# Designs tried in a protein design run: peptides against a protein of PDB entry 6B4J. Part 277

Target 1, 315 residues: chain A of PDB entry 6B4J
Amino acid sequence: DITMQWYQQLQDASMQCVLTFEGLTNSKDSQAKKIKMDLQKAATIPVSQISTIAGSKLKEIFDKIHSLLSGKPVQSGGRSVSVTLNPQGLDFVQYKLAEKFVKQGEEEVASHHEAAFPIAVVASGIWELHPRVGDLILAHLHKKCPYSVPFYPTFKEGMALEDYQRMLGYQVKDSKVEQQDNFLKRMSGMIRLYAAIIQLRWPYGNRQEIHPHGLNHGWRWLAQILNMEPLSDVTATLLFDFLEVCGNALMKQYQVQFWKMLILIKEDYFPRIEAITSSGQMGSFIRLKQFLEKCLQHKDIPVPKGFLTSSFWRS

## One batch from the design tools (peptide; made by RFdiffusion4, then SolubleMPNN)

Design b1_p30_4_s2 (from b1_p30_4, 17 letters changed)
Fold by OpenDDE base, seed 1:
Structure b1_p30_4_s2 (fold): chain B 315 residues (1-315), chain A 30 residues (1-30)
Amino acid sequence: as target 1 above (315 residues)
Amino acid sequence: QEELQEQLRKQQEELEKYGEKLAKELIEKF
């Protein structure tokens, strides 16, 4: 399977990256520990500062991240920090930055869906300039949310139940699995972030270049999901989240083909979702139903709430 | 590292083509 091969190669690249900076992460030297912490803060704090407030602030954050990745010194925590402070500094920062983008999907976007867009446009712009960061974003995202690939992890013989639950994307703490609602909330945030990344371009870059991971992957994802048996609650939730965020962009790109796909979803795939939906899972099901019906009735997919407008970039 | 990046890029392109084919097949079968 080409999809699983690609997924595995992403994970291999991520693991190789971790091994590359292991010396920095495992060092007991006080200076190395200080450098590690400074680099970690320099990589992650700017991402946490991303907001919907102003385009000018977003540009400052982007420039700071780009400067750090370019080997330039940046101010962080009142100190000058550079990836050149350690030979493994760049790899470490790229990994931690990518991890932080995905965490913002998992946490911030999960709670505030509109936050997907400013985070995604920065991630997309950084990816364009630093392709390794993009690969690491995918590695982190797909590992935490296999449904974003998409694939459904299978229980293997001899596997511990907790390990299987973690493979499915659940958090397991003190032998207690995460509640389904919290799980779906985190998965939703990550899918929404992904759906935003694949459609957004940093406006101050070379927009004539091809998106490093564009809407064609959204179309691929949709086609693959529809060729999979639906999962209870998961499929309805994530299909809605995905279409709400990138459905308008897919409609514009694929036009008649998109509408044929949407009809297929409504007439063929949706009954399959219904067949596996319990009374306790009707929320996600009804939300998807209403969305599909509204879109087909109006012959339009609305621009998602929080989509970055020209006015945002002038602020 | 550059070789790995190029390999991932090529796989991504193939994955896009696979997606287009799969989508076409879905639409045609319906």
Scores: peptide ipSAE 0.587, ipTM 0.939, DockQ to the pose 0.902
Fold by OpenDDE base, seed 5:
Structure b1_p30_4_s2 (fold): chain B 315 residues (1-315), chain A 30 residues (1-30)
Amino acid sequence: as target 1 above (315 residues)
Amino acid sequence: QEELQEQLRKQQEELEKYGEKLAKELIEKF
């Protein structure tokens, strides 16, 4: 399976990255620990500062991240920080930055869907300039949300239940698995972030270049999902989230083909979702139904709430 | 590192082609 091979290679790349900076992460030296913490803060704090408030602020954040990744010194916590402070600094920063982007999907976007767009446009722009960060974003994203690949992890003989739950994307703490609603909320945030990344380009970059992981992957994801048996609650939730965020962009790119796909979803795939939907899971099902019906009736997919406009970039 | 990145890029391109094929097949079967 080409998809699983790609997924595994992403995970291998991520693992190799971790191994490359083990010297920095495992150092007992006080200076090395300080450098590690400074680099971690320099990588992650700017991402946490991303907001929907102003395009100018977003540009400042982008420039800071890009400067850090380019080996330039940046101010963080009142200190000058550079990846050159340690031979493993760049790899460490790239990994932590990518991890933080995905974490913002998991936490911030999960709670505030509109936050997907400013986070995604920065992530996309950084990915364009720093491909390794993009690969690591995918590695982190797909590990936390296998449904974004997509695939459904399977229980293997001899596997601990907790390990299987973690493979499914559940958080397990002190032998307690997270509640389904919280799980779906986190998965939704990550899918929404992904759906935003694949359609957005940093407006101050070289737009002549091809998106490093563009809408073609959205189309792929959709096609693959539709070729899979639906998973109870998960498929309805994530399919809605995905279409709400990138459906308009897919419509513009794929036009008639997109509408044929949407009809297929409504008439062929949706009944299959319905067949596995329990009475307690009707919320996600109904939401998807209403969305599909509205879009088909109006022959339009609305621009998602929070989509960045020209006015945002002038602020 | 560069070799791995190039390999991932190539796989990504193949995934895109795979997706296009799957989408086409879905649309044609319906």
Scores: peptide ipSAE 0.614, ipTM 0.944, DockQ to the pose 0.902
Fold by OpenDDE base, seed 3:
Structure b1_p30_4_s2 (fold): chain B 315 residues (1-315), chain A 30 residues (1-30)
Amino acid sequence: as target 1 above (315 residues)
Amino acid sequence: QEELQEQLRKQQEELEKYGEKLAKELIEKF
């Protein structure tokens, strides 16, 4: 399967990256430890500073991240930091930066859906200039949220239940599995971030170039989801999250084909979701149903709340 | 590293084509 091959290649690339900077991460040398911590902070703090407040601040954050990845010194924690301080510095920073973007999906976007857009536009712009960061974003995203690929992990003979739960994306700590609501919230945040990335371009880049991972992948994801048997609660939740964030963009790009796909979801796929939905899971199903019915009735998908406008970039 | 990136890029292009085909098939069957 081409999708699973792609998934595995991304995971392999991520693993190879980790091995490349293992010397930096496992070093007992005091100076190496200091460099590691400085690089980690320089990579992650700017991402945590991304906000919906002003386009000018977002540009400053982008420029700082790009400068760091370009081998230029940046100020972090009152110190000058550069990836050139260690031969493994660039690989380490790319990995940690990508990890942090995905983490903002599962934490910040999960709690504040509007945060998806400023995070995503920075991620998209960095991906355009630094393709390896993009590949690592996908690798981290796919590992935490296999539904973003999409695929549903299967239980294998001899597998421990906890390992299967982790493969499904659940957090398991001290033999306690994450609550379903928290799990779905994190998955929602990551899918919303992904749906935002595939449609956004950094406005100060060369927009004539092809998006490194554009809406065609959104269309692919949607088609693949609809060809899979639905998973209880998960499919209804993530399909809603995806369509709420990128449905308007898909509508604009695919026009009549998009509307035919929505009708297919309503008439063919809904009964399949309903058949596996328990009484306690009806909330996610009802939310998706109401969204699709409204969109089909009005023949429009609204621009998502928090979408970045020209006024944002002038602030 | 560059070779791997090129392989991933090619695979991504094939995935896009696969998705387009799959979407067309879904729409036509309905």
Scores: peptide ipSAE 0.581, ipTM 0.939, DockQ to the pose 0.880
Fold by OpenDDE base, seed 2:
Structure b1_p30_4_s2 (fold): chain B 315 residues (1-315), chain A 30 residues (1-30)
Amino acid sequence: as target 1 above (315 residues)
Amino acid sequence: QEELQEQLRKQQEELEKYGEKLAKELIEKF
């Protein structure tokens, strides 16, 4: 399975990255600990500052992240911070930065769907300049949300139930599994972020270059999902989230093929979702139904709310 | 690291081709 091989290789790369900076993370030296904390803040704070307010501010954040990754000193917490402060500094920062982008998906985007676009455009732009950050974003994203690959983790003989739940993307704390609504909310945020990343290009980069992980992966994801048996509530939720965010972009790129796929979803796949949907899960089902019906009726997929316009970049 | 990155890139390209094939098959079967 080419998909699972790719997924595993991403996870291996992520694990190898962690091992490369283990000296920094496990150091008992006070100076090393200080450097680690400074680097972690320098990597993560700019990402947390991403907002829908102004394009100029977004550019400032991008430039700061890029400067840090380029080995230049940046101001963080009133101090000058550089990845050159430690031999493992760059690897550590790349890992923490990638992790933070995904965390913004599961937290910020989960609560505010429009936040997907400014976060995603920065992530895409950084990925274009720093491919390793992109690979680590995918590693973190796919590990937290296997449905973004997509695949459904399977229970193996001898596996602890909690470990299986974690593989499915659930948070397990004190032997208590996360509530389904919270789980779906986080998964939605991550899928929406992913759907935004694959379609967006940083406007100040070299847009003649191929997107490092472009909309073709959206088309692939859709095709793979439709070849999988639907999961109760999960499939309806994430399929809606994905199509709402990147459906317009897919429509523009794939044209007639996209519409054929949408009809297939409505006429062939949707009944399969219905068959596994309980009365308590009708919300996600109805939302997907209404979206599909509206799109097919109007022969259009709307531009998603929060999509970055030319006016945003002039602000 | 560079070798691994290049390998990932190649796998990604193959994955895109796989997806295109799969999508085509879905559309043709319908």
Scores: peptide ipSAE 0.616, ipTM 0.945, DockQ to the pose 0.897

Design b1_p30_4_s3 (from b1_p30_4, 18 letters changed)
Fold by OpenDDE base, seed 3:
Structure b1_p30_4_s3 (fold): chain B 315 residues (1-315), chain A 30 residues (1-30)
Amino acid sequence: as target 1 above (315 residues)
Amino acid sequence: MDELMEQLRQQQKQLEEEGKKLAQELIEKF
């Protein structure tokens, strides 16, 4: 399976990256520890500062991240920080930056869906200039949310239940598994972020270039999901999240083919979701149903709430 | 690292084509 091969190669690349900067992360030297912490802050704080407030502020954040990745010194915590402070600094920063983008999907977007767009446009722009960061974003995303690949992890003989739960994307702490609602909320945030990344381009970059991971991957994801057996609650939830965020963009790009796909979802795939949906899980199912029916009736998918407009970039 | 990145880029292109094909098959089947 080409999809699983891709998944594994991304995970391997991520693991190799971790090994590359292991000297920095495991160092007992006080100066190395200081550099590590400074680099970690420089990589992650700008991402946490991303907001829907003004395009000008977003540009400043982007420029700071790009400068850091380009080997230029940046101000962080009142100090000048550069990836050149350690030979492993660049790999470490790329890894931590990618991790932080995915974490913002998991946390911020999960709670505030509109936050997907400013985070995603920065991530897309950085990915265009720094492809390795993009690959690491995918690696982190896929590990936390296998449904973003998509695939459904399977229980293997001899596997501990907790390990299987972690593979499914659940958090397990002190032998307690995460509640289903919290799990779905985190998965939703990550899928929404992904759906935003694949459709957005940084407006100050070279727009004539091909998107490094564009809507064609959204089309692939959708086709792959529909070719899989649905998972109870998860498939209905994430399919809705994906279509709400990037359905309008897919409609514009694929036109008649998109509408044929949407009809397929409603008439063929939706009954399969229904068949595995328990009475206690009907919420996500009903939400997807209502969304599909509304879109098909109106022959339109609305622009998602929080979509960045020209007015945002003039602010 | 550069070789792995190139392999990933090539694989991405293949995934896009496979996705297009799969989508077309789904639409035509229906």
Scores: peptide ipSAE 0.475, ipTM 0.910, DockQ to the pose 0.870
Fold by OpenDDE base, seed 4:
Structure b1_p30_4_s3 (fold): chain B 315 residues (1-315), chain A 30 residues (1-30)
Amino acid sequence: as target 1 above (315 residues)
Amino acid sequence: MDELMEQLRQQQKQLEEEGKKLAQELIEKF
């Protein structure tokens, strides 16, 4: 299966990346440890500073990240930091940056859905200039949220239940599995971030170039999800999250084909979701139902809340 | 690294094409 091959290759690339900077991460040398910490902060702090406040601030953050990835010195924590401080510095920064973007989906977007857009536009713009960061974003995303691939991890004979739960994306700490609501919240945040990335272009880049991972991947994801049996609670939740964030963009790009797909979802796929939905999972089910019915009735998908406007970029 | 990047780029293109086909098949079968 080409999807699973792609998944595995991304994971292999991520693992190879980790191996390339192992010398930096495992060094006992005090200077190397300091460089590692400085590089980690330089890579991650700008991402944490992304906000919905002003386009000018977002540009400053983007420029700082791009400068760091380009081998230029940047100011971080009152120090001049460069990936050139260590031979493994660039690989380490790319990995940590990608990890941080996905973590913002998992944490910030999960709690504040509107945060998806400013994070995603920076991630998309950085991906355009630094494709390795994009591949690492996918690798981190796929590992934490296999539903973003999409595939459903299967229990194998001899597997520990805890390991299977982790493969499904659950956090397991001290032999305690996270609550279902927290799990779905994190998965939602990551899917929303992904749905935002595939539709957004950095406005100060070369827009004539093809998006490095554009809406065609959204269309692929949707088609693949619909070709799979639904999972209880998960499918209803993530399908809603995806369509709420990128449904408008898909509608504009695929037009009649999009509406045919939406009818297919409502008439064929939604009953299959209903059949596996328990009384305790009605929240996600009802939310998806209401969304689909409203969109089909109005023949429109609303622009998602938090979508970046021209006024944002002038601020 | 360059070879791996190229392989990933090619796979991405193939995935896009397969996605288009799959979507079309779903729509036509319904």
Scores: peptide ipSAE 0.499, ipTM 0.915, DockQ to the pose 0.893
Fold by OpenDDE base, seed 1:
Structure b1_p30_4_s3 (fold): chain B 315 residues (1-315), chain A 30 residues (1-30)
Amino acid sequence: as target 1 above (315 residues)
Amino acid sequence: MDELMEQLRQQQKQLEEEGKKLAQELIEKF
C-alpha cells in the first residue's frame, strides 16, 4: 500500500529528525538548555500569535518565522535568538515549528474553526520556502490524526489497549481515555487545518510555483475515504469538516467530477454511514447530510467562514 | 536526508496520481 508506505516514511523522517537534535534536547549543559528553550520559544510563540486580526500582523509573523528558519537572528523573549547557536538548532526549530502548527489545529482550530485559515496560509507559505517543515507538519498531523492520511489504525495482537487508543488519536492520561466528543473536536481541528493548508498559498510568495501539497491531495483524501468502510461517528464528522473547509476549492478545481463525487456520497456512501450510526451519533450524520443536501440543492459549496479575503490582506 | 526527501516527493506524486485514478474509478462505478 503506497499510502501506508508514505505514512511510514514520514514517520521515519520525523523520528530521524528527533535523533538529529537529541544532543540539544538531552544536554545537561546550562547554556545548551538555555539555547534549547530560546529556540523552542522562538519557533512556537510566533505561531501562537497567528490570528484573524490583520494581514499585516500575519506578514510580520511569517517574516519572523522565515527569518528564524533562514539562520537570521530574531528577537524572542527579549533576546537575540538564532538557529546557528547550536549545530542542531535548525532541525530542532523545524520540528518544533511543525509540531506547533499541528497543535494549533488540535487546539485553536478545534475551538475556533475560522482560525484554520490564517494558520494554514502561514504554514503553506513556510512550507513553500522550507519543505522540511512541510514534511514534518504532515508527520505530526498524520500521527495525531491517522484519519488525515487516511487510514484506520488496527489493533495488533499483544498490543495494550491504551496504545491502540493512542494510535487511534485518543489522549490517554492516568489510564483514562479521552471522551469521544473531545477526541472528535481535536480531530476536526486538525482536518480543518489540513483542508485549509492544501488550498491556500502565501500571497507574497512565488505564485508561479506549484503548491507543495495542493488540492490534488484533497481529492486523493476524499477518494480514499470513500473507498474505505466508514468508521462510526468519525467518518461523518471529518468528511463534513473537510468538505466545509475545502469543498468550495475542490468544486472550483474539479467541477463536474466534484459534483459526481458529492452525488456518490449522498446516494452510495450515506447509507453505509447511516448503517453504523447509533442514535447518540446522529448529530454528526445529520450535519453532514444537511450540508450535502444544501450544496446539491443550490449547486454550490459556500466559501468557508474565515476564508481570507483581499480586505484581510489590506489590513 | 536528501534522499529521503526525494523519496517522499516521488511518493507524494504517486499518491496524487493514484488518488486521481481512484476518484475516477469511484465516479465511473456509480
Scores: peptide ipSAE 0.487, ipTM 0.912, DockQ to the pose 0.849
Fold by OpenDDE base, seed 2:
Structure b1_p30_4_s3 (fold): chain B 315 residues (1-315), chain A 30 residues (1-30)
Amino acid sequence: as target 1 above (315 residues)
Amino acid sequence: MDELMEQLRQQQKQLEEEGKKLAQELIEKF
């Protein structure tokens, strides 16, 4: 399967990246440790500062990240930091930056859905200029959320239950599996971030170029999800999250085909979701149903809450 | 690393095309 091959290659690329900077990460030298920490902070702090407050601040954050990735010195923690401080510095920073973007999906976006858009537009813009960061974003995202590929990990003979749970995206700590609600919340955040990335372009870049991972991947994701048997609670939750964030963009791009797909979901796919939905899981199903019914009735998909407007960029 | 990135880009293009086909098939079967 081409999807699984691509997924595996992404994971291989990520693993190779880790190996390339192993010298930096495993060094016992005090200077190397200091450099590592400085680079890690320089890569991750700007991402954590992304907010919905002002477009000007977002541009400053973008410029700082881009400068760091371009080998220019940046100020971090009161010090001048550059990826040139260590031969493995660039690979390390790219990896940690990508990891942090995905982490903002599973944490910040999970709790504040509107945060998806400013994070995603920065990620998209950085990806356009630094494709390696984009590949690593996908690697981290898909590993944490296989449903973003999409595929459903299968239990293999001889596999430990905990390892299977981790493959499914659950956190397992001290032999305790994550609660379902927390799991779904994190998965939702990551899917929402992904759905935002594939539709957004950095407004100060060359927008005439093709998006490095655009809405066609969203259309693919939707088609693949619908060609899979639904998973209890997961499918209804993530399908809603995805369509709420990128449904308007998909509608504009695919027009009549998009509406046919929504009708297919309502008339053909809903019975399959319902058949596996328990009484305790009806909430996610109902949310999806109501969303789709409203959209079909009005013949419109609303622009998602938190979508960045021209006024945001003038602030 | 550059070769791997190019391979990934080519695979992404293939995935997009497969997605288009799959979507079309779903719509036509309904």
Scores: peptide ipSAE 0.493, ipTM 0.911, DockQ to the pose 0.905

